# Peptides against a protein of PDB entry 3NZW, part 271

Target 1, 212 residues: chain A of PDB entry 3NZW
Amino acid sequence: TTTLAFRFQGGIIVAVDSRATAGNWVASQTVKKVIEINPFLLGTMAGGAADCQFWETWLGSQCRLHELREKERISVAAASKILSNLVYQYKGAGLSMGTMICGYTRKEGPTIYYVDSDGTRLKGDIFCVGSGQTFAYGVLDSNYKWDLSVEDALYLGKRSILAAAHRDAYSGGSVNLYHVTEDGWIYHGNHDVGELFWKVKEEEGSFNNVIG
Target 2, 222 residues: chain B of PDB entry 3NZW
Amino acid sequence: QFNPYGDNGGTILGIAGEDFAVLAGDTRNITDYSINSRYEPKVFDCGDNIVMSANGFAADGDALVKRFKNSVKWYHFDHNDKKLSINSAARNIQHLLYGKRFFPYYVHTIIAGLDEDGKGAVYSFDPVGSYEREQCRAGGAAASLIMPFLDNQVNFKNQYEPGTNGKVKKPLKYLSVEEVIKLVRDSFTSATERHIQVGDGLEILIVTKDGVRKEFYELKRD

## One batch from the design tools (peptide; made by RFdiffusion4, then SolubleMPNN)

Design b2_p29_1_s2 (from b2_p29_1, 16 letters changed)
Fold by OpenDDE base, seed 3:
Structure b2_p29_1_s2 (fold): chain B 212 residues (1-212), chain C 222 residues (1-222), chain A 29 residues (1-29)
Amino acid sequence: as target 1 above (212 residues)
Amino acid sequence: as target 2 above (222 residues)
Amino acid sequence: SVELKLETWSHMLDRKTFERYKALLEAEK
């Protein structure tokens, strides 16, 4: 798995691969590793698929309950804290979760929290999470700027996942790409890694170790 | 060492068509190298045009299916006999599976039906409740043998347009009911030849807007 | 309890659901 999220002048970019593995077996190439919690809030999934899918969906229900009770959208800080508190209750029980809660509120602006099953909760501008995270960081950190255009930021997110998919055996399939703004998240499509690879190789002259 | 789980073998296969879905399973039940039964159905009509199978440890599979059927009844009771949608069914099954997260049902679960738009739908679950909607999925003993074939025949993976030097993929198209049934039969015939835990009989449940149809075919008995 | 949460019925969220959700939020303002 490779997931990433980063803040920039235009909001948040979220990009994830879609491969699921069971040992050396590729179980699926089409897994959705982003949960759309609400129109303004996304959760990413790394680690145990069931743990992430179940509890982030549960989180969505908690967020909706908050909105019904308080008559306002839940903050990204509060949403991430709910999840963090939940996984902390299961500390030592064997949950495996590496998640990013990404969203926008007027009070907070664009916000990213990292939450994992060890009880870590971190606010930050850039996170890569999963077995391919180091490969993603290699591309992302080298090209990241706060002042990226939306187009360049989307491409950078996509390109970083592609780099991870190329080198990490546990990452691949396709890239799912999101842009989070003050008006909510926008889905920017599913990009097949194979097709994307050849396109990027041709356009950038990258991946010279592969002969096409 | 105490092992609370058994493995009763068998294989299941789901394929979604345009306006139909198919869920198939063999009828062999085996423990180790001994055949317990040559006709033990493992694919079930659960009502509301939803068919279900949970393959692996048969005791767990049976328990899970029974719990789901009960859940369907309760859903009708609570919602004035409203039809349970396939996506809601998937969510319910996730809850059933994850409720035993620390002592899981040792099964690979597949359900099939029609989505709210009348399109074929197949959902696949891991033992602890992670699920995905897919075009096709094989589960059980011969899944590793069948899935590559399905990827090729249903999803046209690794098929390319002629003259493109492998750079342009063949476009996807829907299969007819007849084509899917043939594909299922061929898959199980092949699996039976290569895997001792698959054989005896094949039951195919076909879901359309008109309801659930059941077909039976004999497989090799050795 | 976590067990009670497991007994709840929930719909999978899709684009149509999100659109409806947005409309509801706007109406509540």
Scores: peptide ipSAE 0.008, ipTM 0.791, DockQ to the pose 0.015; fails the geometry check
Fold by OpenDDE base, seed 4:
Structure b2_p29_1_s2 (fold): chain B 212 residues (1-212), chain C 222 residues (1-222), chain A 29 residues (1-29)
Amino acid sequence: as target 1 above (212 residues)
Amino acid sequence: as target 2 above (222 residues)
Amino acid sequence: SVELKLETWSHMLDRKTFERYKALLEAEK
């Protein structure tokens, strides 16, 4: 798995691969590792799929209750804290979660929280999470700047996942790409890693160790 | 030490078509090397045009299917006989599975039906309730043998347009009911040849807008 | 084997989780 999220002047980019693995076996190439919590919040999934899928969906319900009660959107801080508190209650019980809660509120601006089942909750600008995270960081950090255009940021997210998919056997399938703005998240499609690889190779001259 | 789980073998297979879905399973029930039954169906019509199988430890599978059937019944009571959608069914099953997160049902669950647009739908679950909608999924003993074949024949993985050096994939096309049934039969025949936990009979449940149809085929008995 | 069962049933999203799950299953034997 490789998931990433980063803040920039245009909001947040979220990009994830879609491979699920069991040992040396690829179980699926089409797993949705982004949970659309609500139209304004995204959660990413790494670790145990069931834990992430179940509790991030549950989080969506909690966020909805908040919005119904308070008549305003929940903050990213509050949403991530709800999840963090939940996983803390299960600390030591065996949950496996590495998640990023991403949103853009008027009060907070673009906001990313990392939350994991070890009890860690971190606010930050850039996170890569999963077995391919180091490979993603290699590309992302090298090209990241706050002033990226939306187009460049989207490409950078996609390209970073591609790098991870190329080097990490546990990452691949496709790239699911999101742009989070104050008005909500926008899905920017599913990009097959194989097709994307050849496109990028031809256009950038990257991956020169592969002949084709 | 105490092991609460058994393994009763078998294999299940779901394939979604354009306006239909298929869920198939062999009828062999085995413990270790002893065949308990040569005809023990494991694919069930659960109502509302949803078929379900939970393969692995049969006792857990049966319990899960029963719970889901009851859930369907209660859903009707609570919602004025409203039909349970396949996506809602998937969510319900997730809750059933995850409710036992720390003592899981030791099963691979697959359901099949039609989505709200009348399109074929297959959902696959892990033992603790993570699920995905897919075009096809094999589960159980011979899943690893079958899936590569399905990837090629259903998902058209690794099929490219000639002359593109693997750069352009062939477009995906839906298979007919007849093609899917043939594919299922071939898959199980092949699995039976390679795996001792698969054999005896094959039950295929076909879901269309007209309801659930059942077909049976014999497999090898060795 | 535990490994084969994981290959067929598991929806692991990373190697660490897989290894952890495998270890848990082995401990149940």
Scores: peptide ipSAE 0.026, ipTM 0.817, DockQ to the pose 0.254; fails the geometry check
Fold by OpenDDE base, seed 5:
Structure b2_p29_1_s2 (fold): chain B 212 residues (1-212), chain C 222 residues (1-222), chain A 29 residues (1-29)
Amino acid sequence: as target 1 above (212 residues)
Amino acid sequence: as target 2 above (222 residues)
Amino acid sequence: SVELKLETWSHMLDRKTFERYKALLEAEK
């Protein structure tokens, strides 16, 4: 798995691969590793798929309850704290979660929190999470700027996942790409890794170690 | 490493068509090398045009299916006989599975039906309740043999348009009911020839807007 | 138990979810 999220002048880019593995076997190439918590919040999935999917969906329900009670949208900070507190209650029980909660509120601006099953909760500008995270960081950190255009930021997210998919055997399938703004998230499609690879190789002259 | 394909063998297969869905399973029940039954259906009509199979440890599968059927009844009771959607069914099954997160049902669960737009839908579950909507999924003993074939025939993986130098993938096209049934039959026939835990009979449940139809075919009796 | 919290349908799920939410909020005060 490789998931990433980063803040920039235009909001947040979220990009994830779609490969699921069972040991050395590819179980699926089409897994959705972004949970649309609500129209304004995204969660990413790394680690145990069931743990992430179940609890991030549950988080969506909590966010809705908050909205009904408080008559305002929940903050990204509060949403991530709810999840963090929950997983902390299960500390030692064997949950496996590496998640990012991403959103854009008027009060907070574009906001990313990392939350894992060890009880870690971190606010940050850039996170890559999963077995391919190092490969993604390599591309992302090298090209990241706050002032990226939306188009360039989307491409950078996609390109970073591609790098991970190329090097990490546990990552691949396709890239699911999102742009998070104050008005909510926008899905920017599913991009097959194979097709993307050849396109990037042709356009950028990258991946010269592959003779095709 | 948890293996969801447990002790009773068998194979199940779901395929979503344009306006239909199919869920099929063999009828062999086996423990190790001993055949317990040559006719033990494992694909069930659960009502509301939803078919379900949970393949692996048979006792867990039966228990899960029973619980889901009960859930359907309770849903009707609580919601004035409203039809349970396939999406809601998937969510319900997730809760059933994840409720036993620390002592899981040792099964690979597949459901099939129609979505709210009348399109074929197949959902596949891991033992602890993660799920995904897919065009096709095989589960059980012969899944590793069947899935590559399905990927080729249903999802057109590794198929390219002629004259594109292998750079353009063939577009996805829905199969007809007849084509899907043939594909299922061929898959199980091949599986029976290669795997001792598959055989005896094939039951296919076909879901359309008109309801659930059942078909039965004989397989090799090893 | 995790099992007791998850076996309830939509309305009961909402209630349990709500109760869990309250419990989490109270733990933060």
Scores: peptide ipSAE 0.008, ipTM 0.780, DockQ to the pose 0.022; fails the geometry check
Fold by OpenDDE base, seed 1:
Structure b2_p29_1_s2 (fold): chain B 212 residues (1-212), chain C 222 residues (1-222), chain A 29 residues (1-29)
Amino acid sequence: as target 1 above (212 residues)
Amino acid sequence: as target 2 above (222 residues)
Amino acid sequence: SVELKLETWSHMLDRKTFERYKALLEAEK
């Protein structure tokens, strides 16, 4: 798995691969590793698929309840804290979760929290999470700047996942791409890794270790 | 060491068409090398045009299906006999499975039906309730044999346009009911030849807007 | 520790339901 999220002048980019593995087997190439918590919040999924899917969906329900009670959108900080508190309750039980909660509120601006089943909760500007995270960081960190255009930021997210998919056996399939703004998240499509690879290789001259 | 789970073998297969879906399973029930039954259906009509199978440990599968059927009844009671949608069914099943997260049902669950737009839908679940909507999924003993074939024939994952050097995938094409049934039959026939835990009979449930149709075919007997 | 790979499948929320939810949120603003 490779998931990433980063803040920039235009909001947040979220990009994830779509491969699921069971041991040495590819179980699926089409896994949705982004949960749409609500129209303004995204959660990424790494680790145990069931744990992430179940509890991040549950988080969506909690966020909705908050909105109904408080008559305002839940903050990204509060949403991530709800999940963190839940994880804490299951500490030692064997949950496996590595998630990024991403959103844009007027009060907070573009915000990313990393939350995992080990009890870690971190606010930050850039996160890559998964077995391919180091490969993604290699591309992302090298090209990241706050002043990226939306187009360049989207490409950078996509390109970073591609790098991970190329080197990490547990990552691949396709890239799902999101742009998070104050008005909510926008889905920017599913990009097949194979097709993307050849396109990038041709355009950038990258991946010279592959002949074809 | 204590093993709380058995394995009763068998194989199940779901395929979503454009305006239909199928869920198929063999009827062999086996423990180790002993055939318990040559006709034990494992695909069930659960009402509301939802068909379900939970393959693996049969006792767990039966329990899960029963619980889901009960949930359908309660849903009708609570919602003035409203039809349960396939997506809501999937969520319900996730809750049933994840409710036993630390002592899971030892099953691979697949449901099939039509979505709210009348399109074929197949959902597959792991033992603890992670689920995905897919075009096709095989589960059980011969899943590893069948799934690559399905990827080729249904999803065209490994097919490319000529002259593109593998750079452009072949466009997806919808299969007819007849084509899907043939594909299912061929898959199970092949599986029966290669795997001892698959055989005897094949039951196929076909879901359309008109309801659920059941077909039965003989498979090779060991 | 967190496993860094997804072992199984996942599914996004139902889009139709999600759109209804979005509309409700906008109405509450």
Scores: peptide ipSAE 0.007, ipTM 0.745, DockQ to the pose 0.019; fails the geometry check

Design b2_p29_1_s3 (from b2_p29_1, 15 letters changed)
Fold by OpenDDE base, seed 1:
Structure b2_p29_1_s3 (fold): chain B 212 residues (1-212), chain C 222 residues (1-222), chain A 29 residues (1-29)
Amino acid sequence: as target 1 above (212 residues)
Amino acid sequence: as target 2 above (222 residues)
Amino acid sequence: SIELKLEVWSHALDKKLFEKYKELLKAEE
């Protein structure tokens, strides 16, 4: 798995691969590793599929309950804290979760929190999470700028996942791409890794180790 | 060490069409090398145009299906006989599976039906409740044999446009009910030839807007 | 492990309810 999120002048880019594995087997190439918690809040998933899917969906319900009770949207900080508190209750039970909670509120602006099953909760501007994270960082960090255009930011997210998919056996399939703004998240499509690879190779002259 | 799980073999297969869905399973139940039954259905009509199969340890599968059927009943009770949607069913099954997260049902679960738009839908679950809506999924003993074929025939994952040097995939094409049934039959026939845990009979449940239809075909018995 | 490495389906419990939820959230802004 490779997931990433980063803040820039235009909001937040979220990009994830779509491969699921069971041991050495590719179980699926079409997994959705982003959960739409609400129109302004996304959760990413790495680690155990069931753990992430179940609890992040649960988180969505908790966020809705908060909004109903408090008559305002839940903050990204509060949403991530709910999840963090939940995993803390299961500390030592064997949950496997690496998630990023990404969203926009008027109070916070564009915000990203990293939350994992080890009890870590971090606020930050850039995160790559998963077995392919180091490969993604290699591309992302090298090209990241706060003042990226939306177009360039979207491409950078996509390109970073591609790099990971190329080198990490546990990453691949396709890239799902999101742009989070003050008006909510926008889905920017599913991009097949194979097709994307050849396109990028042709346009950039990258991946010279691959012949064909 | 004590293994609480058995494996009763068999294979299941779900395929979503444009306005239909199919869920199929063989009827062989086996322990080790001994056939327990040559006709033990493992695909069930659960009501509300939802069909379900949980393949693996049969005792767990049966228990899960029963629990889901009960859930459907209670849903009707709580919601004034409202039809349970396939996506809500998937969420419900996830809760059932994940409720045993630390002592899982040893099954691969697949459900099939129609979504809210009347389109074919197949959902596949791992033993602890992670699930995905897919165009097709095979589960059980011969899944590894069947899935590559399905990827080619249903999803066209390995088919490319001529002259593109493998860079452009062929467009997806929906299969007819007849084509899907043929594909299912061929898949199980091939599986039976290569795997001892698959055989005897094939039951296919077809879900359309008009309801659930069942078809039965004989498979090789050796 | 019998558990799959991350497979997640992104859909709400009820699609219609989720769409209504989106509308409500926008109205609250």
Scores: peptide ipSAE 0.013, ipTM 0.674, DockQ to the pose 0.019; fails the geometry check
Fold by OpenDDE base, seed 2:
Structure b2_p29_1_s3 (fold): chain B 212 residues (1-212), chain C 222 residues (1-222), chain A 29 residues (1-29)
Amino acid sequence: as target 1 above (212 residues)
Amino acid sequence: as target 2 above (222 residues)
Amino acid sequence: SIELKLEVWSHALDKKLFEKYKELLKAEE
């Protein structure tokens, strides 16, 4: 798995692969590793598929309850804290979760929290999470700047996942791409890794270790 | 090493059509290299046009199916006989599975039915309750043999038009019921030839707006 | 394992692997 999120002048880019594995087997190439909690809030999934899917869906319900009770949108900080508190209660029980809670509120602006099953909760501008995270960081950090255009930022997110998919056997399938703005998240499509690879190879001259 | 789980073999297969869904399974039940039964159904009509199979350790599968059937009854009781939707059923099954997260059911679960728009739906679950809606899924002993074949035959892999930045979906070409049944039969026939844990009989449950239809076909008995 | 995994590493960046990856990227350019 490779998931990433980063803040920039235009909001947040979220990009994830879609491969799931069971041992040495590729179980699926089409897994949805982004949960759309609400129109302004996304959660990414890495680790145990069931742990992430179950608890992030649960989180969605908690966020909705908050909105109904308080008559306001839940903050990204509060949403991430709910999840963090939950996983902390299960610390040592064997949950496997690496998640990023990404959202945009008027109060906070564009915000990313990393939450994992080890009890870590971090606010930050750039996170890559998964077995391919180092490969993603390699591309992302090398090209990141706050002043990226939306177009360049989207491409950078997509390209970073592609790099990880190329090098990490546990990442692949497709890239799901999101742009989070003050008006909510925008889905920017599903990009097949194979097709994307050949396109990028041709256009950029990258991936010279692969002969077509 | 103590293993509380058994493996009773077998294979299951779900395919979603346009206005129908199919869930199929062989009827062989095996322990190690001994055939326990040549006719042990593992695909069940659970009511509300939902069919279910949980393949792997048969005792766990049976327990899970029974719990789900009970859940359907309770749902009707609590909701004034409202029909359980396939998506709600999937969520319910997730809770059943995840409720045993630390001592899981050793099964691969597939359900099939119609969504709220009347379109065929297949949901696949791992042992601890992660699930996804798919066009097709094979589970069990011969899943690794069948899935690549299905990927080629069920034209749903490349869901997006090339060059559209993944935003334009390809038109869905659905197979007919007859085509799907043929595909299922061919898949299981092939699996039987290559895997000792698959054989004897094939039971296919077809879900349409008119209800659940069952078909049975003989497989190789060796 | 029979469970589906979305494999994760620790949050901490493996600097050694990171540097190696940069070298590979440079070589591929």
Scores: peptide ipSAE 0.031, ipTM 0.751, DockQ to the pose 0.024
Fold by OpenDDE base, seed 4:
Order: sequence, then C-alpha cells, then structure tokens
Structure b2_p29_1_s3 (fold): chain B 212 residues (1-212), chain C 222 residues (1-222), chain A 29 residues (1-29)
Amino acid sequence: as target 1 above (212 residues)
Amino acid sequence: as target 2 above (222 residues)
Amino acid sequence: SIELKLEVWSHALDKKLFEKYKELLKAEE
C-alpha cells in the first residue's frame, strides 16, 4: 500500500494505490483505500484492510451523528481524535491501522491528521503511509512546494504513487486521486498504473530501466 | 500449541456477469490427506437471490453461513419482508466477521447476486471482514492458481491491442453465462490437476433476475 | 495468512498453471 496526502496553497491532495495483498499474494488490484466520510472529509487506509475499513466506516457514522446533534460539520481535529481514542482503547490488541484524516472546515482550513494503531496522532502538511511510503516520499519531497498549482499538485500526487507502485511490490493497481477544497473533496479519477506508467515514461523520459 | 482451526480444503469462485452472477465451489472436503467427503456442497442459496460460500475451516464456514441466513430472516422480520440488497448483505457479513476479530472465522467468504440495478455482483471477504465488490474472485486452496487466469479472461488484464507495446488495453466486455460457466469449469479442472484439495465435483450456482439455479459437474477424483 | 493487508502486497503467480491456461486458450482458438 501507498497512501499520501499533502497540503498546498490549493487545499489538499490525497492519492492512494489500490492493491491489497494476503501474504505474498496479490489479492486485489481495485481496493478503495479512501473512505469518503462526508463531502468534506476523507479517510485513507493502510495496514489491516478490515481494521481500517471497519473503523473508518464507524468513524463516518460518528461524524454523521455529530452533524445531526450539533447541526454543524465535525472538525478534522475532532474526527481524527475520535478515531485516535478508539484505537487507543484497542492498544495492544493487535489492530493494524495507518490512516490519514483529511478535510476542510472554515475554522481549521485544509487539515491533515495522521492516526495509527500505535496511538500516534499527528497534524501535518505531508504524509506518506504504507509499505511504499519511502518511494512516494522520494518523489513527493523532491517536487513539493506550497505554491504548486492544482494541476501540478494533482500530478505530483499521482506521480508519487506511481513511483511507489513501480518499486513496491505491495503497491499497484491504480491511483485514486482526490482534491480537497473548502467546497469539499473532488474525485479526480482512477488511473491504471500500467497505462500511467507508459504515459509518464514517454512524456518524462522516466523509468529508463524499462524497455518498451 | 492448541490450534482451533482446521483446513478442509476446496476452492470457490465467483464471477459477476452483466445481469447475472455465479458462485462455484468444488465438493471435496478433506483433512490433511484424507478425503472426508467427495460431495459436500459449500455454496448455498441464502435467500433474497444471494448465494454465499465461506471456504477454509468448514466448521467456521458453516457457522458463518448459518448466522447470515438467520440475519436474512431477522431482516425480513424487522423490515416488513423487504428484500436484503447485496450491498447490505455485504455489510452484514462484515459485521459478523469482524465481531470475531480476535478469534476469527478462518474462511474466505464470497457472496454473489444482483445489485439494485440488476447487475451481477460479487463480494469477497477476508477472515476478519474486509470486503470488496469485484468482477471475479477465487478463494481457497487453488485461488492463487486460478486468479491469474481470471484476471486475463474476466478482467482482461495483460490484454493489449497489438502493436501498442502494452499501452492500450483491450476494452472490457461482459461474458455470457455460457462463457462464464465454461471458464469456471476449465478453471476447476486445471486446479484439480495441480492441487490435491480440489476435486470430485463442481457445483455452480447461477443467480439471475429469475432466481438461483444450480448446475453440477464431475471433477477428477484424484 | 489470508487476511488482507493493504500495506504489504506480494504477487506470486503459479507459472505452471498459467502455462496450462495459455495452452487451453490456444486450443480453443
């Protein structure tokens, strides 16, 4: 798995691969590793698929309950804290979760929290999470700047996942790409890694070690 | 060390068509190298046009299927005999599985049916309840053998237009019921040749808007 | 383990079975 999220002048980019594995077996190439919690809030999934899928879906329900009760959207801080508190209750029980809670509220602006099953909760501007995270960081960090255009930011997110998919056997399938703005998240499609690879290779002259 | 889990072998396979879905399983039940039964069905009609199989430790599979069937009954009771949708069924099964997160059902679960638009649907689950809707999924002993073939034939992975150096994929198209059944039969035949835990018989449940029908084919005994 | 892991994926293809499938496909042509 490779998931990433980063803040920039235009909001938040979220990009994830779609490969799931069971041991050394590629179980799926089409897993949705982003949970659309509400129109303004996303959760990413890494680690145990069931743990992430179950509890982030649960989180969605909690966020909806908050909205119904308080008649306002839940903050990204509060949403991430709910999840963090939950995983803390299971600390040592064997949950495996590496998640990013990404959202935009008027109060907070674009906000990313990293939450994992070890009890870590961090607010930050850039996170890559998963077995391919180092490969993603290699591309992302090298090209990141706050002043990226939306187009460049989207491409950078996509390109970073592609890099990870190329090098990490546990990452691949496709890239699911999101842009989070004040008006909510926008899905920017599913991009097959194979097709994307050849496109990028031709356009950038990248991946020269591959002949084709 | 106490191991509460057994492995009864077998393989299951789900494939979603355009307006149908199939769920197939061999009928071999085995412990280690001993065949317990050559005809033990593991694919079940659960009502509401949903078929289900949970392959792995048979006792866990049977328990899970039973619980799901009961859930269907209770759903009808609570919702004025409303039909349980396949997506709701998937969510229900997730809860059943994850409810035993720390002592899981040791099974690979697949359900098949039609979605609310009448399109074929296959959902696959890991032992603790992660699930995904897919066009096809193999589970069990020979899953690793079958899936690459399914990826090629159903998902058209690695099929490209000639002369494009793998840049242009062939367009996806749905398979007919007959094509899917043939594909399933061929898959299980091949699996039987390679894996001792697969064989004896093949039972295929086909879900259409008209209901569930069953087909049976003999496989190699050994 | 048959648990799905999002963090780690490995692809293992049974080459022998795959070759058999290819042969089968050719026979159907």
Scores: peptide ipSAE 0.027, ipTM 0.749, DockQ to the pose 0.057; fails the geometry check
Fold by OpenDDE base, seed 5:
Parts: structure tokens; sequence; C-alpha cells
Structure b2_p29_1_s3 (fold): chain B 212 residues (1-212), chain C 222 residues (1-222), chain A 29 residues (1-29)
């Protein structure tokens, strides 16, 4: 798995691969590793598929309850804290989660929290999470700037996942790409890794170690 | 690689068509090398045009299916006999599975039906309740043999448009009911020849807007 | 491993755990 999220002048880019494995078996190439918690919040999934899927969906319900009670959108900080508190209650039980909660509120601006099953909760500007995270960081960190255009930021997210998919055996399938703004998240499509690879190789002259 | 889904043997296969879905399973039940039964159906009509199979440890599978059937009844009771949608069914099954997260049902669960738009739907679950909607999924003993074939025939993996030097994938298209049935039969026939835990009979449940139809075919009795 | 893994972090059940599970079930029956 490779997931990433980063803040920039235009909001947040979220990009993830879609491969799931069972041991050495590629169980699926089409897994959705972004949970659309609500129209304004995204959660990413790494680690145990069921743990992430179940609890981030549960988080969505908690966020909805908050909105109903408080008559306002939940903050990204509060949403991530709810999840963090939940996983803390299960500390030692064996949950496996590496998630990013991403959103954009007027009060907070573009906001990313990393939450994992070890009890870690971190606010940050850039996170790559998963077995392919190092490969993603290699591309992302090298090209990241706050003042990226939306187009360039989207491409950078996509390109970073591609790099990870190319090198990490546990990452692949496709890239799901999101742009998070104050008005909510925008889905920017599913991009097949194979097709994307050849496109990038041809256009950029990258991946010269592969003969096509 | 350990495959726990072959504990009591058998294989299941789900394929979603445009306006139909198919869920199939063999009828062999086996422990190690001993055949317990040559005719033990493992694909069930659960009502509301939803078919379900949970393949692996048979006792867990039976228990899970029973619980889901009960859940359907309770849903009707609580919601004035409203039909349970396939996506809601998937969520319900997730809760059933994840409720035993720390003592899981050791099964691979597949359900099939029609979504709210009348399109074929197949959902596949791991033992602890993660699920995805897919066009096709094989589970059980011969899943590793069948799934690559399905990827080729249903998902068109590794198929490319001619003249594109392998750069452009062939676009996906739906298969007819007849094509899917043939594909299922061929898959199980092949599996029976290669795996001792698959055989005896094949039961296929076809879900359409008109309801659930069952078909039965004999397999090799080795 | 019987559990779907999005990465190697998963505490997926393996063959040993599965066998132990079966033994426990037999003991309860």
Amino acid sequence: as target 1 above (212 residues)
Amino acid sequence: as target 2 above (222 residues)
Amino acid sequence: SIELKLEVWSHALDKKLFEKYKELLKAEE
C-alpha cells in the first residue's frame, strides 16, 4: 500500500494505490483505499483493510451525529481525535491502522491528521503512509512546493504513487486521486498504473531501467 | 502460501453482469482427504434477491449465513418490510464479520445481487469484514487457479488493443448470461481436474430482476 | 494470511492461528 496526502496553496491532494494482498497473493487490484467519510472529509487506509474500513466508516457516523447535534460541520481536528480516541480504547487488542484524516474547514484551513493504531496522532503538511511510503516520499519531497498549481499538485500526487507502485510489490493497480477544498473533496479519477507508467515514461523519459 | 479457505474444500465464484449476477459453488464438502458429502450446497438464496456463500470452515460459513438470513428478517421487521439493498446487505455482513474481529469466522464470503440501479453486483469479504464490490471473485480451494482466468475473461487483464504495442488496454464489456454460465462451468470443470477438494456437483444461482434461478450441473466424482 | 492486507502491517491470521482456532472449536463442541 501507498497512500499520501499533502497541503498546498490550493488545499489538499490525496492519492492512493489500489492493491490489496493476502500474503504473497495479490488479492485485488481495485481496492478503494480512500473512504469518503462525508462530502468534506476523506480518510485513507493502510494496514488491516477491515480495521480501517470499519472504523473510518464508523467515524463517518460519528461526524454526522456531531453535525446534527452541534449544527455545524465537525472540524478535522475533532474528527481525527474521535478516531484516535477510539483506537486508543483498543490499544493492545491488535488493530492495525495507518490512516490520514483530510479536510478543509474555514476555521482550520486545509488540514491533515495522521492517526494510527499505536495511538499516534499528528498534524502535518505532508504524509506518505504504507509499505511504499519511502518511494512516494522520494518523488514527493523532491518536487513539493507550497505554491504548486492545482494541476501540478494533482500530477505530483499521482506521480508519487506511480513511483511507489513501480518499486513496491505491495502497491499497484491504479491511482485514486482527490483534491480537497473548502467546498469539499473532488474526485479526480482512477488512473491505471500500467497505462500511467508508459505515459510518464514516454513523456518524461523516466523509468529508463524498463524497456518497453 | 496458506489457504484457509480450503479447510472444508470447495470453491465459490461470483460474477456480475450488466443486469444480472451469478454466484456458484461446488457441492463437495471435504476434510483433509476424506469426502464428508458429495452434495452439500453452499450457495443460498437469502431473500430480497440476495444470494450468499461463505466458503472455508463450513461450521463458520453456516453460522454466518444463518445470522445474515436472520438479519434480513429483522430488517423487514424494523423497516416495515422494506427490501434490503445489496449495499446495505454488504454493510450488515461487515458488521457480522467484524463483530468477531478477534475470533473471526474463517470464511471467504461472497454475495451477489442487483444494485439499486438494477445492475449486477458482487461483493467479496475477508474473514473480518473488509469488503469490495467487484465484477468477479473466486474463493476457496481453487480460487488461485480460477481467479487469473477470470481476470482475463471478465476483467480483460493483460488484454490489449491490437496495434498499440501493448500500451492500451482492451475496454471492458459485459458478458451475457450464457457467456457467464459457460465461463463458470468451464472454471469449475478445470478446477475439478486439478484440485481434489473440488468436484461432485456445481450449483449456480442466477439473480435477475425476476428473482433467483438455480441451475445444477454434475462435476467429476473422483 | 487469511486477512486482506493493504500492507504488511496487518496482524493477519496465519496457518498456525487457523489450526488453533479449529482445535478450540472442536473442544467446544
Scores: peptide ipSAE 0.025, ipTM 0.749, DockQ to the pose 0.115; fails the geometry check

